# Peptides against a protein of PDB entry 4GMN, part 120

Target 1, 375 residues: chain A of PDB entry 4GMN
Amino acid sequence: RYANITLLALVTLASIGTDFQETLVKGNQGSRESPISAADEEWNGFDDADGDAMDVDQKSSSGEDQEEDYEEIDVKEDDEDDDDDSITSEMQADMERVVGADGTDDGDLEDLPTLRELIQTAVPQLIRLSNLPIDSDESLTIQSHALSALNNISWTISCLEFANGENANIHNAWYPTAKKIWRKTILPILEADSADLKLATQVTSLAWAVARVLHGETPTDGNPHRKFISLYHSSKQQAGGNSNSIEEPEDPFQGLGVKCIGVVGSLAHDPAPIEVNREVGVFLVTLLRQSNNVPPAEIVEALNQLFDIYGDEELACDKEVFWKDGFLKHLEEFLPKMRTLTKGIDKRTQPELRTRADEALLNLGRFVQYKKKHA

## One batch from the design tools (peptide; made by RFdiffusion4, then SolubleMPNN)

Design b2_p16_5_s1 (from b2_p16_5, 7 letters changed)
Fold by OpenDDE base, seed 3:
Structure b2_p16_5_s1 (fold): chain B 375 residues (1-375), chain A 16 residues (1-16)
Amino acid sequence: as target 1 above (375 residues)
Amino acid sequence: SLKPLPPDYQKPELIK
């Protein structure tokens, strides 16, 4: 009973995070023609499909025929129109305020009571549930659902614009909580060195969502970028060996490899330590050099991360890493390979992957031209 | 028996 109520509450929190994200994406499409980068679609909705039908083996206990007179309680099916308004009117009002708010700098969410309760009340409980001792299948299930709810909330918040001081109140409220998720949920799971690829995928998705807000201000304790690079390489070694059909997600962008690239790319942004930036930049450029053995979706993500990390010539990483380590030559040499790769993607069978690859190819040409002009 | 991920993070090297 209590476990089922807790699981239902976690599923509901995950669904709330979903619907909030979808509505923020729809709301922002009305105000800014800036295409929300297609990275925002990498939110794994809770696929309800893991309804493991517990085969309740109805042991036919032949209990005796007590004719209890079931009074037909004529349960009027009141067609309660299940207004499956999964979004409360209070949540909708908070969402409308988030889209319209010139962020106050105080980190107070007095005007955003639902978001405040999510950050201040729900997330601290989810962090506790994600840190339960794993001693049963029930504790594993609770951890998984807590990670899913944290993922959805973190992704939703990561879709908000924080550049130029936009949504500063939300940023300031979320920032300490995001660091807490990183230190209390993500790092302990990464340090446990579990070969559970499902758990690794969930934690990596959450780490990406958190790192999309924290960027180079993500705690560097224990060199987490190296852990995610190691996880990337290890995931490639396992996929080649054992027929443990972790069904490769039908969506190429939901792959653990893409998620690892997204995390390490986000971690390498200014003000990340130059050595962290260098190790990530070398990793990403090495993927382009090895592109014949790398999935196209991972190449697309690696390019986008390289553009975001090295797009600003005023940053220390431009002089100390990009130019010093000769990245422009590698990007220029990759341009004809990217044209071939992109042209090889069938628009009929993989329309999204082809669109994102066409965009990344266009941006690579522009980026190489930009860097050659600013050399 | 969960095979530990190979613990030895090698620093990525650009293939020359």
Scores: peptide ipSAE 0.011, ipTM 0.542, DockQ to the pose 0.019
Fold by OpenDDE base, seed 1:
Parts: sequence; C-alpha cells; structure tokens
Structure b2_p16_5_s1 (fold): chain B 375 residues (1-375), chain A 16 residues (1-16)
Amino acid sequence: as target 1 above (375 residues)
Amino acid sequence: SLKPLPPDYQKPELIK
C-alpha cells in the first residue's frame, strides 16, 4: 500500500519533469523560428483560360427518393478528452516567467512556486528514496523511479540558460541541490560497483543532467570521471559478448556510451582540475582515433564536448591540454573520417543522427580553422 | 571565441 502510493508519486514527479521539459522545448523552438523571410513569391496569376462550358441539357427522371429516415444515432462520442493537463496553469505560468525573466541573483524562487517546491521539497525526498537499502524488488523499483524523477527534474533545469547571469535565481537555488544529488545519489551508486546496466544507465543519465549545470564545479571526490570512463569501456565489453543485446535504444543518442561521454565532457569544463580535463580530453580524442569501432552518435557527442571544453583560448586547459597534448592534429586528421562517417548515415532511416552529424562536421571544420588561426 | 552549436540534450526518460 505505502509502496504503491510512493511509486505513483514518483511516476507523477517524473511525468511533471518531462512535461516541463517538453514545454520549455516548444517555447524555445517558437523563439528560434527565425522569421523565414516571406520571400514575396509573386504568385504569378495563372491565365484565365476561357474553357467553353458545354451545355449538357439532361432533363428528366423524377425518382421518388424514399426519405429513409436514417435516425442519426447521435453517438455522443464522449470525447473523454482526458486532457491530462498534467501541465497545471501554475506550471505554465512558472515556465513563461523562466523564459521571460531577467533573473534576480538572490536565489529566491518567490516568483516560481512550482519550481521552488520541486527543488526544496520533492528533490530532497527523491535523494532519500534513491539511497534506501536495497533488500527487495520493491526497494529496487523505488530506487529506479526515484532516479527517473531526479533525472527528469535535473534535465529540465539543465535546459535553462544560465550563461551571462540568466536565470541566476534558479541556478543559485539548484546548485546546492545538484551537489547533493551528486554526492548523495550518484557517487554512492557508482561506488557500489553494480553489474546492473539498467541502474548504470539511469545514474549516468542523471549524472549528465547534473553535470550540465555544475560543469567543472562538480565534486571531484573519488575521481568520478574515471568511473564513467571505466563504465564506458565495461559497457562495450559486455555488448560484445552476450547476444542478449540490451535492445540498442531506438534513439542512438540514448545509449549508455553517449551518456558517459556527456558526463565526462561536462566534468572537464573550467574550473575542473587540469588533470581531470586532460584525462577526459585524451579519452575523447582517443574515441575519434578509434572511430571505426565507435557508434556515430558517440562520435557526435565526443566532438560537441571537445568544442565546448576547448572553444575558449583564455582558459588554462587550452594552453595546458589542447595545445600541449597536440589535440589540433588529431581533430584535423579526423576531419576526412568525419565526412565519410556522416555521408554513410542514411537520411531516410536515421534523419536525426544525420542532422546532428552534419552539424558536428560543420563545427569541426570551423573549430579546426579557428584553432589554426590562433596557433 | 568560437561558439559551437549548443549540444543536444537528451530527452528525459518518460516513465509511462
């Protein structure tokens, strides 16, 4: 009984986190519709061809149309519009404020009551539930649902812009909670050294969402980047042996390998220790060198992470890692391989993967040119 | 500074 109520609450929190993200994505897509300049395609009016309407005279037949009184059975389609309006008007109002707000720096969420309750009330409970002793299938189920709810909330928050002091109130409220998720949920699960790939995938998804906000300020205690690199390699070894292929997720970007790359890439951002940055950078560049045996989605993610980590020449990692370890040469040597890889992706069967690969290829060309100019 | 295209976020796992 209590477990079923807890599970229902966890499912509801996970759904809320997803619905928030979907609405933020829709709002951001609407703003990124650059006005397609209505090219005034002068609709050249098609000429008035005078086609002779033939006069067909046919007269007669007065057939007694029996008015079969088809009683319109007014099948009231009870449109059970299960308007599962899971997006409450308060949630929608909070999202509209987040998209429009010059954030106040005070970390106060007075104007964002739903988000405040998620961060201050729900997340601490989810952290607790994710740390329950695992002694039953019920406790495993509770942990899984708590991780999924934390994942969805953390991903939603990680989709907010925090650059240039945007959403500073949300950032300041989330930051200490994100560190708690990392230290209390993510690290203990990673330290338990479970062979459960499902649990590993869930915790890695959550770790990526959290690390996308904390970046190089993510706690380095216990070298978590090495744990995720180890997990990446271990996942590849298991997939090669047992024909119980975990059904490769229909979305190539949902794979554990991509998630591991996303986590370690995020962890390597400034102000991460240079040693952490170097180990991650070498890992990512090594994937590019081994690209013949690496899924295309992992290559796309590894490239994006490399661009984000090393895109700023003012950062210590540019001089101490990128230039010192000769990463530019590896990126330049990879450019023709990336062109071949991208062209090998079928646009009909994998349209998203192809689009993302085309973008990553474009960025790689620009990045290599930029770095060559600043050498 | 090169501004790369924003990385794609993963969709959260929908618990159905």
Scores: peptide ipSAE 0.023, ipTM 0.699, DockQ to the pose 0.162
Fold by OpenDDE base, seed 5:
Structure b2_p16_5_s1 (fold): chain B 375 residues (1-375), chain A 16 residues (1-16)
Amino acid sequence: as target 1 above (375 residues)
Amino acid sequence: SLKPLPPDYQKPELIK
């Protein structure tokens, strides 16, 4: 009885975390007249004031217009208006305020009572539930649902803009809680070294969401980046042996390999220790060198992480890692491989993967040019 | 700004 009520409450908290994200995404799209898909934001480098537009003479090869008559499959949208009243009018009003809030006040969530109670009251209980002794299938189920709720809340918060002091009140309220999730939930599960791939996927997703806010300020105790690199390699060894048992997620970007790359990339940002940055940078560059055996989605994520980590030349990691370890040469040597990889992705069957690979290829060209100019 | 990866929402499996 009590367990079923606890599970229902955890599922409800996980749903609220998802619904908040959908509301934030819709709110951010509604403010821009044309949804430039957030996929089309090209990395421009830091210093190209004098970017002479190289006229890439695209010789228009006149391919013949085969008018393939696409039969308009009238997909009846069965609008099952599942009026899931899960979002109270108060929660919706709080999310509308978060999308519009220039965060002026230091960690006071007075104007965001629902988010305040979520961070201050719910999350500490979810951390407790994720750390219960596993002695039954019921306790394992409670842990999984607590991790799912923490994941959805942490991802929702990680999609807020914080770079220019935006949402500073939310950032300041979340930051100590995010560190508590890391130290009390993520690290103990990673230290238990469980062969449970489901648990490993859940904790890695949560770790990525938390690390997307904490970046290089994520606690480095116990070298968690090495544990995620080890998990990456272990996941590949298991996939090679049993062709039948790991349902690869339908979305290539939801794979455990992509999540491991996202975590370690986020952990390597300034002010991370240079040794942590180096180990992560070498791991990411090694994936590019081994690209023939790496899923395209992991290559896309590894490139984006490399651009984010090494895009700023004023950072200590630029001189002490990027230049010192000769990463530019590896990126240049990877350019023709990335062009081949991207062209090999079918636009009809994998449109998102193709779009993100086309973007990452463009950004790789720009990044290599930028780094050559600043050498 | 690089596109944030879509958040890995664990859709709660609706316990049927």
Scores: peptide ipSAE 0.023, ipTM 0.686, DockQ to the pose 0.601
Fold by OpenDDE base, seed 4:
Structure b2_p16_5_s1 (fold): chain B 375 residues (1-375), chain A 16 residues (1-16)
Amino acid sequence: as target 1 above (375 residues)
Amino acid sequence: SLKPLPPDYQKPELIK
């Protein structure tokens, strides 16, 4: 009983995180005509398990006609208020305010009560549930749902614009909580060194969402970038050996490899230690050099991360890593390979991957030209 | 199974 209620509440919290993202995407589309392809990932509801109608062969015992006066119990149609697990009007009003809020610097989410309760009340409980001792399939299920809810909340928040002081109130409220998720949920799971690829994928997805907000301010304790690089390599070794097709996610960008690249890329931003930046930069450039054996989606993500890390010439990593380690040469040598890779993606079967690859190719050309001008 | 939200790739700001 309590487990089912806890699981339902975790499902609802993860749904709220999804619906919040969809609403933010729809609200932002009103100002920017560019179609974000709504991933119409239909929430595959509970498949109603076909109740195996046990054909209880009720033997027709011809019991006598006692006309028991069935008092018409006036079955009040209790209008089952379909508790439409829909976004409450309050949640919708919070979402509309997030899209419209001019950055008032009050770190008090006073005007965002639903988001405040998500960050201040729900997330601390989700962190607790993600840290339960795994002693049963039930505790593993609770952990997985807690990680999914944390992931969806963290991703939704990471999709907000925080540049130029936009959403500063949300950023300021989220930042300490994001660090708590990192230290209390992500690091302990990464330190447990579990061979569970499902858990590793969930924690890596969450780590990426958290690191997209914290960037180089993500806690560097225990060199987490090396753990994610190791996880990347381990995931490639397992995919090559066991023909148990872990069904490559239908979306190429959902792969554990992409998620590992996204995490380590985000961790390498300023003010990350220059050695962390170097190790990540070398990893990403090495993927480009090995591109014949790397999925196209991982190449796209590795390029985007390289642009974001090394786009600013005023940062210490530009001089101490990008120029010093000769990254420009590797990017320039990769241009013809990227053109071939991008042209090899079928627009009919993989339209998103092709679009993202065309964009990354365009940006690679521009980035190489920019860096050559600023050499 | 709750599918984790796809990473909303912030549109790569076209490096102008």
Scores: peptide ipSAE 0.021, ipTM 0.675, DockQ to the pose 0.074

Design b2_p16_5_s2 (from b2_p16_5, 7 letters changed)
Fold by OpenDDE base, seed 1:
Structure b2_p16_5_s2 (fold): chain B 375 residues (1-375), chain A 16 residues (1-16)
Amino acid sequence: as target 1 above (375 residues)
Amino acid sequence: SMKPLPPDYWKPELIK
């Protein structure tokens, strides 16, 4: 009885976290339709250049009212009230405030009561539940659901912008909790060395979400980047033996390999120790060199991570790793392979993968050109 | 020359 209530609460928290993420993604898709049409702007790196707010002078060209009498096709909205009312009006109001908050207010989450309760009350309980002694199938189920809920919450928060002091109140509230998730949930599971690929996938997804906020400030104790690199290789060896058992996720970006790349990439950002950065950078560039046997989605993720890690020339990792270890040559040699890889993706069957590969190819060209000018 | 990560770094520690 208590277990069923706990499981229901965990499923509900995981649902809330998913629906919150979906709403953030839908809200952010409306703003990211800036067409990739500015091919001619000189890409000057990934430095936080103050985005000159292009005053899109909405010249309201009053084009004439051609009243074409389009017949009112009475599309009966079958109101299938799928009352998936999972997004409370309070959560929606908190989201609207987060998306609209230009406020550098170091304030408590006083204006974000739902998010505050999620971070301060729910997450600490989920961390506790993820650390229960595993002595039964019931305790494994509780752990899995607690990890799912933590994953969805952490992903949702990781979709917020924290650059330039944006959402600083949320960042400041989340940061100590994110470190607690890392130290109390992620590290113990990674140290338990469980052959459960499902558990490994769950903890790796959570680790990516947490590391997307903490970046190089993610605790490096016990070299967790090495554990995720080992997990990446282990997952590839198992997939080669039993072609039947890992349902490759329908989404190529949900694969364990992509998640491992996302984690280690995020861990390698400044101010990560230079040796952590080097080990990750060498891993990522090694994937590009071995690209003939690497899924396209993992190549796309590895490229994006390399751009984010080495886009700023003022960072110590640029001089001490990128230039010192000769990464530019490997990226240049990879350009023609990336063009072939991208062209090999069918736009009809894998439209998202093709779009992200086309973007990563474009960015690789720009990045190589940038680094050549700054050599 | 990229120092190859030690081959042992790539040994899956088989999550035993």
Scores: peptide ipSAE 0.018, ipTM 0.579, DockQ to the pose 0.031
Fold by OpenDDE base, seed 2:
Structure b2_p16_5_s2 (fold): chain B 375 residues (1-375), chain A 16 residues (1-16)
Amino acid sequence: as target 1 above (375 residues)
Amino acid sequence: SMKPLPPDYWKPELIK
């Protein structure tokens, strides 16, 4: 009985996270930036906007690890028929407020009660459920549903604009929670070295969503980028051997390889350690060199990650990695290969992949020209 | 049983 209620609650939370994402995408269709297609931004170069880098004095509050005694929420069978439609409507109203809010108030999530409860109440429980000992098919199902709910929530939040202090209240509320998801959910699963490619795909999707907000501030303890690179390579070896094809996802961008690239790319942003950045940058450029054996979607993702990591010449990684390791030459040599690859994608059968490849090709040309001018 | 990845399996190829 309790397990069925827990599973229902996890399915509901995962559905809420999906509906929230759909609402955000619909709301942002009125504003220019489609959040899931973070690839659709034409990289126009860094305009020399004299934007005063506001020194956000990161007061490192040494939060003492208060062992918050997680009181066992005795799930009273209160038959509150909270209509799923009502919760979805409240989340829609919170999203409409997020999209409409001039992000000036450093305020608490007072105006976003549903999002507050999602972050402060639901996510900690999902983290707990994702850490249950796997001793049964039931515990494995609970973990999978908890990971799905965390994934949907984390992806939805990662679709918010946080640049220039936009949504700062949400960012500030999410940031510690995102680090908790990383440390308590993602790392333990990656350390368990599970042979389960389904679990690996779920945790990698969640890791990408979390790393899209934390970037180079994602905890580098235990070198998780190396684990995702290992997972990338292992996924390629399994696809070649046993014809238990995990059905290649119908969407090329939902592949485990793309997700691994997205995670490690996000982990390599400033202020990531230069060695982490180098190992990721070398991995990504190596994919371009080996492009004849790499799916087009992974090439598109690897290019976008390279543009995002090395787009700013003021960053230490530009001098210490990009220029020092000669990445420009490899990108320039890849241009004719990318043109051939992009032209090989059928616009009729794979319209999205073709569009994103045409954009990545355009951006690669611009990026190479930019870097040649700033050499 | 995933074969344990060799310790160096994650290492990207050195860009020469």
Scores: peptide ipSAE 0.032, ipTM 0.641, DockQ to the pose 0.019
Fold by OpenDDE base, seed 3:
Structure b2_p16_5_s2 (fold): chain B 375 residues (1-375), chain A 16 residues (1-16)
Amino acid sequence: as target 1 above (375 residues)
Amino acid sequence: SMKPLPPDYWKPELIK
């Protein structure tokens, strides 16, 4: 009885997180702000002050709704046709404020009571539930649902703009909580060395969402980037062996490999230690060199992460890693391979993968030209 | 059962 109420509450919190993401994406489509999916930003280079800005029509790429296919516990929907909008009017009002608010710097969520309650009350309970001793199928189910809810909340918050001090109140409220999720939920699960790929996928999804906000300020204790690189390689070795293939997600971007790349890419941003940046950069460039054996979606993600990490020439990683380790040569040598890869994707069967590969190919050409000009 | 990866298996190929 209490377990079912807890599970229902966790499912509801997970649903709320998804509905929030969808509403933020819809809200941002109404504002002329570029869709804040880090995956959809057309890399325009850094403006040299004399460059004629070509108006490239930013087509809104749809944010990847991480519909984690939680096996629907067949809770018989009694067909009561009540359109119980899962979003309360208070939640909707908080979301409308988030999309419109010049963030006050104080980290005070006085004007965002629902988001405050999620961050301050719900998330600490979800962290507690994700750390329960696993002694039963019920405790595994509770952990999975707690990770789900944490994932959806963290993804939703990661879809907010925090650049230039935007949403600073939300960022300041979330930042200590995100570090707490990392230290208390993500790291303990990664250290447990579980052979459970479902749990590994859930924790990696959550880690990506958290790392999209924390970037290079993500705690480096225990070298988590190396654990995600190890997980990436481990996942590739398992997929080749047992016919209990975890059904490759229908969406190629929901794969554990993509999620591992997204995490380690995010961890490598400034102010990450140069050696962390180097190890990640070498990993990503190695994927490009080995691209014949790498899924196209992972190549797309690895390219986007490389653009984001090494786009700024003023960062220490540009001189100490990108130029010093000769990454430009590898990117230039990859251009003809990327053209072949992208042309090999059928637009009819994989339209999204083809679109994102066409964009990543365009950005790779621009990035190589930019770096050659700034050499 | 994940086969225990070699302790250095996480290391990417050295770019030359």
Scores: peptide ipSAE 0.030, ipTM 0.640, DockQ to the pose 0.019
Fold by OpenDDE base, seed 5:
Structure b2_p16_5_s2 (fold): chain B 375 residues (1-375), chain A 16 residues (1-16)
Amino acid sequence: as target 1 above (375 residues)
Amino acid sequence: SMKPLPPDYWKPELIK
């Protein structure tokens, strides 16, 4: 009885976190044409005003009009009104406030009572449940559901804008809790060295969501970046050997490899220790060098992480890692490979992957030009 | 069952 109530409460909290994320994404898509995927920020460089428009000669090849007769498959929308409006009117009102909130810096969530209770009451219980001794299939199920709820909450919060002091009240309330999730949930699970790929995927997804807010301020105790790099390599060795289909997620960007790259990239931002930044930067550039054996989605994520980490020339990592370890040469040598890789993605079968690869290719060209100008 | 990796297996390739 208590277990079923706990599981139902955890499923409900995980659902709330998902619905919250979807509504934030929809709310922000209404204001910006680009979906808030972690990749869709067009890297604009620094505003150097010298607008030399490179004339890309679009040679119009006249391909013939094959009128493929699209049969209108009349997909009957069976409106199953599943009236499980799990979003209370109070939660929806809190979400509408978050999308527009010029937050005060006090960390007070008086105007966001649902989010306050989620951070202050629910998350501490989820941390406790995720860190229970695993002695039964029931305790393993409770841990998995607690991790799912923490993941959804953490992802939702990581989709908020915190630049320029936006949502500062939410940031200040979340920041100590995010560090607690890292130290009390993520690190103990990573230290247990479990061969469970499902658990590893869940904790890596949660770690990415937490690290997207904490960045280089994520606790470096025990070198967690090395554990995620080890997990990346371990996952590749298993995929190559036994035909036990780890069902590669239908979405290429939900793969464990992408999640590992996203975590370690986020951990490497300033003010991360220069040695952590170097180890991550070398890992990411090594993926580009080995790109013939790396999934395209992991290459896209590795590029975006490299742009975010090394986009600012004023950071210590620019001089001490990027320039010192000769990363520009490797990025420049990768440009023709990226063009070939991107062109090899079928727009019909993988439209999202193609779009994100076209963007990452554009940004790579801009980034290489920027770094050459500032050399 | 993932085989335990050697302690140093996390090390990326040295870019020369």
Scores: peptide ipSAE 0.030, ipTM 0.649, DockQ to the pose 0.020

